# Peptides against a protein of PDB entry 1ZZD: the designs that were tried, part 126

Target 1, 109 residues: chain A of PDB entry 1ZZD
Amino acid sequence: FQVVNPYLLRDLVDLGIWDEGMKQYLITQNGSIQGLPNVPQELKDLYKTVWEISQKTIINMAADRSVYIDQSHSLNLFLRAPTMGKLTSMHFYGWKKGLKTGMYYLRTQ

## One batch from the design tools (peptide; made by RFdiffusion4, then SolubleMPNN)

Design b2_p29_6_s1 (from b2_p29_6, 10 letters changed)
Fold by OpenDDE base, seed 3:
Structure b2_p29_6_s1 (fold): chain B 109 residues (1-109), chain A 29 residues (1-29)
Amino acid sequence: as target 1 above (109 residues)
Amino acid sequence: EIKVYSREEVEELLEKVWEELRPQAEKEN
């Protein structure tokens, strides 16, 4: 799982290039946009830092949660509803704090 | 189940869930 900068997502949406393919690309590239030919260099220079957590870590916490933006023309958030049986207090707090600070978790489908 | 939320709605939902988890969190720490 990757925590993606919400401003990066916004900029990609503004460029009209955000879609499922872009999402999967970012996941495979650990959040890096440096290799994308359709992204202006100024954006590549702006976004060079990525925070990533392993899927193993999520499994170890017995939690499978993700919030992601879909569609290239809107910033709608898709949330897999959390369940009490799969949440640890510490993991949930970390996820909640991430959302409040503007971080979104992306995962492969 | 996957639902569509605004950022504000997500934060509100998480706050409700956290209130339910908080007693357990305090016990664990």
Scores: peptide ipSAE 0.018, ipTM 0.280, DockQ to the pose 0.090
Fold by OpenDDE base, seed 1:
Formats: structure tokens, sequence, C-alpha cells
Structure b2_p29_6_s1 (fold): chain B 109 residues (1-109), chain A 29 residues (1-29)
């Protein structure tokens, strides 16, 4: 299961480099942007230390439910887990600011 | 089980979840 950070999506869009090719690249790289030459190093460092570490935690986390938002460009995961409070707050903030149309799922675990 | 919701339904649900988690989330930020 792969999670795409809404902040990362926004930043890539702002850089003007987001397209279907970029999406497929991120899928194959499990969301990592470290190998992209057209992304500023500052962003790579940020998402390496914040997002990529968080993704490992999220993937290993089991919760009673998960909310999936597929907006064609990204797949966002929201966990109902108090232990993920910091990550949840970041995800919710980004989601509320950037959510458009998409397919929404609630998965009961 | 996977359930499909409208955008409005999801937003309402997420708001409820967020209010539940917000106290702990704010402490961890």
Amino acid sequence: as target 1 above (109 residues)
Amino acid sequence: EIKVYSREEVEELLEKVWEELRPQAEKEN
C-alpha cells in the first residue's frame, strides 16, 4: 500500500512538474522523490526526514479504520489512531487545503 | 469492507474523526 503526501503533491504542482509520468514514477519509487533531478534539494531533505519516515510508520500501523482519498493525482491515507496524531494533523491540514474531486473510501480493518 | 461515500459525507466523517484526535494531535505537534 502506497501513500502520497498532499503537501508533496502541492509542491510538485507548484514546481510545474506534476504529470502522469511523475505519478507513475512515484508509484514505482514508493513515493520517494530522492531520485528526481528537477526537485530542489531542500524539498528532498524535507520529505526524506518527514514524509518517507512517516510512510514507513503508516504502512506498519494497524488501525480500526482507514480513509482513502484517490484524487487521480495522489492517494492520501488518514489513520484513526491517536499514536499517529502528529502525522494525522499534517495530513488533515493538507487535505483540507487541497482537496478537490475524487473517489473516497472508508476501509474497516 | 470498503464503503464508498460522497465528498460531503467523507468531509463530515473526517471532521468527526479529526475532532476526536485533535487534542492528542496538537500535543504531538
Scores: peptide ipSAE 0.019, ipTM 0.250, DockQ to the pose 0.163
Fold by OpenDDE base, seed 2:
Structure b2_p29_6_s1 (fold): chain B 109 residues (1-109), chain A 29 residues (1-29)
Amino acid sequence: as target 1 above (109 residues)
Amino acid sequence: EIKVYSREEVEELLEKVWEELRPQAEKEN
């Protein structure tokens, strides 16, 4: 499943550019912001990391769910299927540890 | 359908799902 970096989302929100369009873009781009013209290069460099590389791989392996952690608002969970794709325990645990307190929305199909 | 959950509820749900899938997922690593 796709997990968007919560810190990336935070930064995008802080920049005031997080919206539905951005969300859809990230989904189609497997979480990459490298192609966004309205994102500072500084952020592109910051998030061109192991996370981005790993996420691209994981997202391709598991597309049944999409998780977006918005540190400024709420966590959005998009569940298309009841199962998860190939994941590592470390990835899941790391994501879980990154969760912030707040309200969470779960969308199911 | 959209449902609203607390952080704890979401974590519990995800943990439950992960526990079910972890054996297969880790085997594929």
Scores: peptide ipSAE 0.017, ipTM 0.258, DockQ to the pose 0.252
Fold by OpenDDE base, seed 5:
Structure b2_p29_6_s1 (fold): chain B 109 residues (1-109), chain A 29 residues (1-29)
Amino acid sequence: as target 1 above (109 residues)
Amino acid sequence: EIKVYSREEVEELLEKVWEELRPQAEKEN
């Protein structure tokens, strides 16, 4: 499962690079856009994944941003093979921190 | 295929999955 802010998808669409190929790329790269040459560095800095920083840090940063700044910044939480307990704890931790950004889950099926 | 689900949809999905896995998980913990 992946906790994703829809603004990431919006920004990729605005860049004109969102398509089935991009979707597949994100799957193979565990949601990371850091390796994409056609994405501005500013956008790469804006969006981080769990593979780049700790999950706890991501949640904390996301919570802080949700409270104090506009929803322009987004950090994504990706789990390859999470246990239900891990999903629950991380998910509810985010809720307890008062995340105000829309939380969406991307899953493969 | 990647699909996007709302919070409510995910909660329902996770609840169903948890009900299936909980018996085994409780034995292991």
Scores: peptide ipSAE 0.016, ipTM 0.225, DockQ to the pose 0.251

Design b2_p29_6_s2 (from b2_p29_6, 9 letters changed)
Fold by OpenDDE base, seed 1:
Structure b2_p29_6_s2 (fold): chain B 109 residues (1-109), chain A 29 residues (1-29)
Amino acid sequence: as target 1 above (109 residues)
Amino acid sequence: EIKVYSREEVLKLLEEHWEELKPKAEEEN
């Protein structure tokens, strides 16, 4: 499991702004660089789609684990997906295995 | 009331409301 897109990592290194602080920032931001003031807008635009795909992947993972929808008044989505910082190889393995076998896991509240 | 949908149903709902629910997902995760 890669927390940071390898191409993004390369570009950040080329900019000379890659360090441990940047790494931790990306983890907390689910890989998004949109909020970084020291990143050119060109790169933000380039990786915007990548970030969106990653977020959708997280949502897909949540859908495979436990998703609760409360429609009593309005549509409310309750996700129990881990943050990017909490994602591990184990999580990915379980998710992928579930997809391959057709198993759907639901954790109780 | 909390209702549990199938994975396919959830994904369908998420697709329909993606732009609206994306920020909420970020807050919860």
Scores: peptide ipSAE 0.018, ipTM 0.259, DockQ to the pose 0.083; fails the geometry check
Fold by OpenDDE base, seed 3:
Structure b2_p29_6_s2 (fold): chain B 109 residues (1-109), chain A 29 residues (1-29)
Amino acid sequence: as target 1 above (109 residues)
Amino acid sequence: EIKVYSREEVLKLLEEHWEELKPKAEEEN
């Protein structure tokens, strides 16, 4: 199974490059965007440390709106970031706390 | 297939797959 960082997903959507091909690419590359030519280097640099965030923590934060992908009997979670901030531990912590008082972010996309 | 779930639905999915997901998540820490 794989969990995609919610902030990464947000940024990919904002870039307009999120599609089925991108989804499959991330799955095969274990969440890495380093090899994507259509992603700005700034974002590549930012998400070099994306895996410093515990996958367990990401799963625990999956209580918000998420996209579930079922392929080959594996569970893949794609989460939407409720904030436009950069990926930091503080942002994740704040988001997690916010989940206790209601849904933080909803999109139909 | 891609499905979008609410908070409650996500929690249910996590519960159903927790035994599988928990070890995998810890391996990637």
Scores: peptide ipSAE 0.019, ipTM 0.273, DockQ to the pose 0.059
Fold by OpenDDE base, seed 4:
Structure b2_p29_6_s2 (fold): chain B 109 residues (1-109), chain A 29 residues (1-29)
Amino acid sequence: as target 1 above (109 residues)
Amino acid sequence: EIKVYSREEVLKLLEEHWEELKPKAEEEN
């Protein structure tokens, strides 16, 4: 499992491009925005670096700061059938903490 | 294999597994 950086999700919402199509695109691209024509290059350059941080660091940051995303956009969460064998305890911990405080996560395989 | 969940549905799923994962999650953080 890969967790999309919560700051990336915020920036996509701020750009007004977060929708069902964007969500499906990110799932297919494993969280990469490099191929999106409607994203400024400076933002792509920023998240080239941001994406290189460890998944543990991303989860910890998400647990420390809650990011609220407006449900006026399609914010359904996509999950592969969750099993105890596939998900790490850290993954569940960060996700639960974020959801309780209004943060949404995008999961990719 | 991919399912779509609302926030409330995801929270319910996490609660079902939380008691098993909580001790290990706290050790990893």
Scores: peptide ipSAE 0.013, ipTM 0.258, DockQ to the pose 0.211
Fold by OpenDDE base, seed 2:
Structure b2_p29_6_s2 (fold): chain B 109 residues (1-109), chain A 29 residues (1-29)
Amino acid sequence: as target 1 above (109 residues)
Amino acid sequence: EIKVYSREEVLKLLEEHWEELKPKAEEEN
């Protein structure tokens, strides 16, 4: 399974590009939108830090929520160690706020 | 099957499978 930032999902829906193909793409790319040609660079810059946050950090930030795991499929993890030098306060706050308000879980079929 | 885990349970699960999952995930980074 893969945890996805709810703000990212919202933005993709608002752009009208969210569909089954996009979902599968995000699963294979571990949530990265950097390679998508139809996504504005502004959004790529905003969500670039998501790729650099470790799975453990994501789970820790979502400590007040239950986590859904699909045992029938392999886990997708972010393994980049987050560094405060690479994360802006705005990005961190936005991510943290998103985790507090809700989480989306993607899985393969 | 979808299962619901607490934070502590998930962290424990990740710890148990970390070495197994780490190489595969690093290749995708």
Scores: peptide ipSAE 0.013, ipTM 0.210, DockQ to the pose 0.054

Design b2_p29_6_s3 (from b2_p29_6, 8 letters changed)
Fold by OpenDDE base, seed 4:
Structure b2_p29_6_s3 (fold): chain B 109 residues (1-109), chain A 29 residues (1-29)
Amino acid sequence: as target 1 above (109 residues)
Amino acid sequence: EIEVYTPEEVMKLLEEHWEELKPEAEKEN
């Protein structure tokens, strides 16, 4: 799956519109929010650029599509453990950089 | 059973695999 931009997730949470439906929408839209009626246009304009940039360095991990935001503490993104052997150097680098923000949690079943 | 890894724990795991991916990273440069 493609990792959703953590800053976008933060803003969606701040707007109070993050839910399971939103998660599924973002997955199907590859992170684009342009089609969402309940998102301010200013955010659409902002993340239009962010989305375009992210397409150049898409982090597609061999993991479950489940993206979960835990609001019990700081904003945390829960991801299913990716298969390390399937990651490219770019995917790995992006994943590592994302983890440096402290926003990502890796879980396995 | 669900196991949760902290960012620090994940970073340690990733660092173990980082050396394995260096050759690929160098190819892209």
Scores: peptide ipSAE 0.016, ipTM 0.268, DockQ to the pose 0.361
Fold by OpenDDE base, seed 3:
Structure b2_p29_6_s3 (fold): chain B 109 residues (1-109), chain A 29 residues (1-29)
Amino acid sequence: as target 1 above (109 residues)
Amino acid sequence: EIEVYTPEEVMKLLEEHWEELKPEAEKEN
């Protein structure tokens, strides 16, 4: 999973540039926005580094987990997760830890 | 099927089952 700073997501939404393409771009770039031409330099300076956590065991359990932001340019966050019956102990551990840190997990399709 | 939750809803669900799952999770780590 790639851990994304929620404030970065907020700023991207405020800029009106958040969409599915941007989400996939961030995943591909390991959370970096340095190469985006439509992002002000001040924001690039603010978000120099974004750390990524590899949760290989959780990802490989065929559970589709991702975070979505409403594309109406409002910071409405949603988690798409498998049903409780499909969750393992490791899934619960990973997500609980991530939510407690205020970080959100994104994964490629 | 995939269900959609707010972060708060996910936390509530996790907390409801955490005591049951925590010992097993620690073993797997």
Scores: peptide ipSAE 0.008, ipTM 0.241, DockQ to the pose 0.117; fails the geometry check
Fold by OpenDDE base, seed 5:
Structure b2_p29_6_s3 (fold): chain B 109 residues (1-109), chain A 29 residues (1-29)
Amino acid sequence: as target 1 above (109 residues)
Amino acid sequence: EIEVYTPEEVMKLLEEHWEELKPEAEKEN
């Protein structure tokens, strides 16, 4: 699973680099855009994944931004081999912290 | 293939399976 803020997708579209290849790249790179040479560093700093910062920290930051700050800052959570139990705990933790909107779950089939 | 689910769709799924998933969620939380 990858939980994505739609503003990340928007920014990648605005850069003209969002396509199916990019989707697959994000999956193989555990949701990280840090390795993309065609993405400005400023955007890399704004969009972090669970592999770059702790899940709880991301959730706390995202929750704070969701409630009080510009929602253009994203939450990017990626789970390797996620279980429904882990998904449930993460989701409800975020829910309790106020992450009610601006989130989408990407699932590979 | 990548599918996108809204929070509402995920919540519905979780609620439908909550009794089954709750023990595991509590352990992993």
Scores: peptide ipSAE 0.016, ipTM 0.250, DockQ to the pose 0.342
Fold by OpenDDE base, seed 1:
Structure b2_p29_6_s3 (fold): chain B 109 residues (1-109), chain A 29 residues (1-29)
Amino acid sequence: as target 1 above (109 residues)
Amino acid sequence: EIEVYTPEEVMKLLEEHWEELKPEAEKEN
């Protein structure tokens, strides 16, 4: 499970490198784009990945970021060994905290 | 395979299943 900043996805699309391979790369590399040679260093510096185990911490952080998030700020959040129940609770908590437009949900099928 | 959901799609799913998922959400969080 990961929540991806929509600006990151937009930037990857604008670079013309967003495809299924890129999606898999983000999953296998823990959301990091640091190893991509075709991504400008400016974007690597801009986008950060955060690992958290607390749902409330993740949502609080994301909610705080969403207040001022723009092209100069990004947040990629990851949960280890998530369950559907935890995912659901996180989504609902985030929804109630106002996280409606600042996230993309990536799930392995 | 990786599925990608837009915020609008996620919100729509949550709204449609709110009453069903609310008890579980409140339990886990």
Scores: peptide ipSAE 0.014, ipTM 0.274, DockQ to the pose 0.339

Design b2_p29_6_s4 (from b2_p29_6, 10 letters changed)
Fold by OpenDDE base, seed 4:
Structure b2_p29_6_s4 (fold): chain B 109 residues (1-109), chain A 29 residues (1-29)
Amino acid sequence: as target 1 above (109 residues)
Amino acid sequence: SIEVYSREEVMELLEKHWEELEPEALKEN
């Protein structure tokens, strides 16, 4: 499970590298773009990746940052080996916490 | 396969099915 800032997706599209392969790359790389050679370092610095700790901790971080984070920055949230139950719990908790940022949710089936 | 959902789409689904999903969602993992 990954939450990706829409501006990150936009920038990847602008770079001409956003495709199905890139989607899979982001999933396998836990949302990180740091390893992409064709992405300027300035953009890499702009986008942050947050690894899973606990689902509540991650949602708390996202909720807190959703109010104050610059929209130009991306917040990549990753939960390793998510189950539907965990995804549901995170979504409900985040909803109750009042997440405001526009994000895309990526999942595999 | 890979699925992509916008925040708005997720929120709509959650709001629609809140009463059905909440008991399971609030379980400790």
Scores: peptide ipSAE 0.006, ipTM 0.246, DockQ to the pose 0.323
Fold by OpenDDE base, seed 1:
Structure b2_p29_6_s4 (fold): chain B 109 residues (1-109), chain A 29 residues (1-29)
Amino acid sequence: as target 1 above (109 residues)
Amino acid sequence: SIEVYSREEVMELLEKHWEELEPEALKEN
C-alpha cells in the first residue's frame, strides 16, 4: 500500500526533480521528503504538517488502495483497488487539483 | 482489470462521484 500526495507530486514536477529515483525514494520513505537535500525547506515544512500528519488518517481509511505515478514527468496515475466512497475529501480534492495531462489507470486487484 | 482514462475523462468521473467521496463527518467540518 502506497499513497502519494498529489500536491507533492505536482510540486516535485514543477521543481524538475521528479524521476524514477524520486519515486523509489518516496516509496521507501513512506512519502516523506524530509531527507531530500534538493527540496526547499518551505516545502518540507508544508508537507510535514499537511501530508505526513494526515497520511496516518488516510492510510487508516484507505488501506485497500494505492495511488502512484508510473512514469517520470508524465504524471500517469495508477489507482489500485479504487473505492470512490472510501476516499477522504482531502485526498480526493488533492488528487483533483493535482491532475496533469497523461493517462490515468483505475485498476482492480 | 485496468481501465484507462484521459485527464478530461477522469475529471468528469470525479465530478460525478464527488458527493460519494465526502462522508457526513467530513462535510460537517
Scores: peptide ipSAE 0.013, ipTM 0.238, DockQ to the pose 0.166; fails the geometry check
Fold by OpenDDE base, seed 5:
Structure b2_p29_6_s4 (fold): chain B 109 residues (1-109), chain A 29 residues (1-29)
Amino acid sequence: as target 1 above (109 residues)
Amino acid sequence: SIEVYSREEVMELLEKHWEELEPEALKEN
């Protein structure tokens, strides 16, 4: 599953490119928008995913946002088949902190 | 397809399944 910053969705809507195809793209690309040619580079830099930034960096950012929610910050975590065997302490801690920042849960069906 | 769940809905699910999802190293917290 994927924890998505709602401001990313807003920005994609503002760009006029948010649709069902984009939703599937985000799931297929593990939440990454880096490969989208119609997204400005500044937004790509702003919205990195768990695969594009170190887990430690993401958790540090999440720790700061646990107190203050700021639209200028991004946190996009993606966990594949989360179970006791797949979740490390760091990953679970980051996931929990992400939920405190007004994240949404995207689930594939 | 995908479904989107609110923060509140996800928190409720996590609380329900907390013991089976939380790694052993975090149980002290």
Scores: peptide ipSAE 0.013, ipTM 0.237, DockQ to the pose 0.285
Fold by OpenDDE base, seed 3:
Structure b2_p29_6_s4 (fold): chain B 109 residues (1-109), chain A 29 residues (1-29)
Amino acid sequence: as target 1 above (109 residues)
Amino acid sequence: SIEVYSREEVMELLEKHWEELEPEALKEN
């Protein structure tokens, strides 16, 4: 799974490019925005360094700060299959922590 | 395929199995 940085989501919303297509793109690209031509290079540089931080660290940091994003499109939680047979204990831990902080998660197919 | 769930739906699932999963989640890997 990939932890979605709430500030990244906010910035994408502010750019007016957040939609269902973007959600799917992020899933496919494992949260990377480096390949998006419609994102300013400054943001790419910023979130490149952020993405290199371990997922566990991101979860822990985000656990202390909840971010609310007001957007026209709903923020959804994408999960391949929320079953015990397909989710590891680490996934459940991350999901629980993320949900408490308002973070959303992307899971690849 | 990817399915979409609400926060409440996911939380209900996690809470149902949390006691079973939490000890394993705390193990170092």
Scores: peptide ipSAE 0.007, ipTM 0.207, DockQ to the pose 0.248

Design b2_p29_7_s1 (from b2_p29_7, 13 letters changed)
Fold by OpenDDE base, seed 5:
Structure b2_p29_7_s1 (fold): chain B 109 residues (1-109), chain A 29 residues (1-29)
Amino acid sequence: as target 1 above (109 residues)
Amino acid sequence: SELEELERKNEEIKEKNEELEKKGIFPEM
């Protein structure tokens, strides 16, 4: 089960490039937009940043506090298959609040 | 550059994750 990042969805809609084809592309690419030619590089970088901040937050939480199984699995997957698309999708699926936090931090920097 | 920063941060995350894995905090998947 894959969940589309709501912020990504918004941005793609704002760009006017959201359609069924785009949806299918994201599904096949595990949520990654890095390979899309019609997406500005700035947006690609933005979501790299969002992902990074979110993942860092989760890792820090895991290091500083008691371990949760779901959190541990997410981090374990990161180690084994550190691709932007896959990690973003897994993180979003398991830790939607984490992505929101990441976006918040990015905007407030 | 922004890309270089992201790459650096990504490596830091990977290193931290590996450290946690080595400590046996994460179960086998």
Scores: peptide ipSAE 0.006, ipTM 0.220, DockQ to the pose 0.044
Fold by OpenDDE base, seed 4:
Structure b2_p29_7_s1 (fold): chain B 109 residues (1-109), chain A 29 residues (1-29)
Amino acid sequence: as target 1 above (109 residues)
Amino acid sequence: SELEELERKNEEIKEKNEELEKKGIFPEM
């Protein structure tokens, strides 16, 4: 599993901007907040300098907000060729099914 | 629509930003 940048995660938590609304939006936008007019420019600049959060990173953070993915309470999905559409669909499906915790972690085969 | 979803999410973020501003994290505009 890809390890989430600990500083990035810390910043998101410290700023208190990480919630379900943010999570869902970022997934649909391939991790970009640049399209959100109401997000402060300082945050946009911060994420530009650190790099746009990858969709995978967002999913990981959304699942357990852990820098190191703990699989103890998560479901693992194996995708041969994950696409943006597939990832989004999976996430929303999980959300719909109440998988707010123990979210899917993506593994590629 | 996709646009409507974006607008909804943007509104949610706006509300959060307002909360953050009240906490002094961001300067009030």
Scores: peptide ipSAE 0.013, ipTM 0.250, DockQ to the pose 0.015
Fold by OpenDDE base, seed 3:
Structure b2_p29_7_s1 (fold): chain B 109 residues (1-109), chain A 29 residues (1-29)
Amino acid sequence: as target 1 above (109 residues)
Amino acid sequence: SELEELERKNEEIKEKNEELEKKGIFPEM
């Protein structure tokens, strides 16, 4: 499953560009707004950072748990729901607190 | 609203996480 960032949703709504088409676009782009011409660059930069941190965190978590599970694909399946859920919570909390680094997210969870 | 739906989905994910943790499928984090 894919989780849409609620803060991104809010910002897109505030810009007046949120609609069903935008929703489908984000789904196909795995949450990326980098290719949207009607989004301010400042907003792209903000969510680029968040996205990059989240991907790095997912990779690091998978690598760390690979010590316990030999099958990488099985590991990915087992971490899917837990990783996404916890990562989402980290982003919610980090965003509310104005945190912009992966290290901050890791310490707060 | 769409935001409310996303919040609901997030809660569903949290519930699934708890179930998986109880089953010991992955280490407690």
Scores: peptide ipSAE 0.015, ipTM 0.230, DockQ to the pose 0.034
Fold by OpenDDE base, seed 2:
Structure b2_p29_7_s1 (fold): chain B 109 residues (1-109), chain A 29 residues (1-29)
Amino acid sequence: as target 1 above (109 residues)
Amino acid sequence: SELEELERKNEEIKEKNEELEKKGIFPEM
């Protein structure tokens, strides 16, 4: 599975903590924000129940701050039934914050 | 295309979000 969550980056930008250092940190931590002291716990709770985004996704999203789809791979959009509510909630949260970029989870075929 | 499928799913999520909003349901944190 590959999780693409543009709201993570947007939230970090909203917090004013997104920079090159943060990018490198996320790469080192494989996308985890759980160890960041300057991130509100509510955001950690929001994201802890989902898969971590890949380093590649972080790099690409850091470059263009948009949803990235690697067309070099055959992928399917995947929404796991047990997490559907959470995914909706996360998207809803992002939507309420004025974020319009799509959120999706992919699975390699 | 894959992108079109993602966009379709995103629209479905948007519709669901609108329903939740109308019901006064807020996202869990």
Scores: peptide ipSAE 0.013, ipTM 0.208, DockQ to the pose 0.265

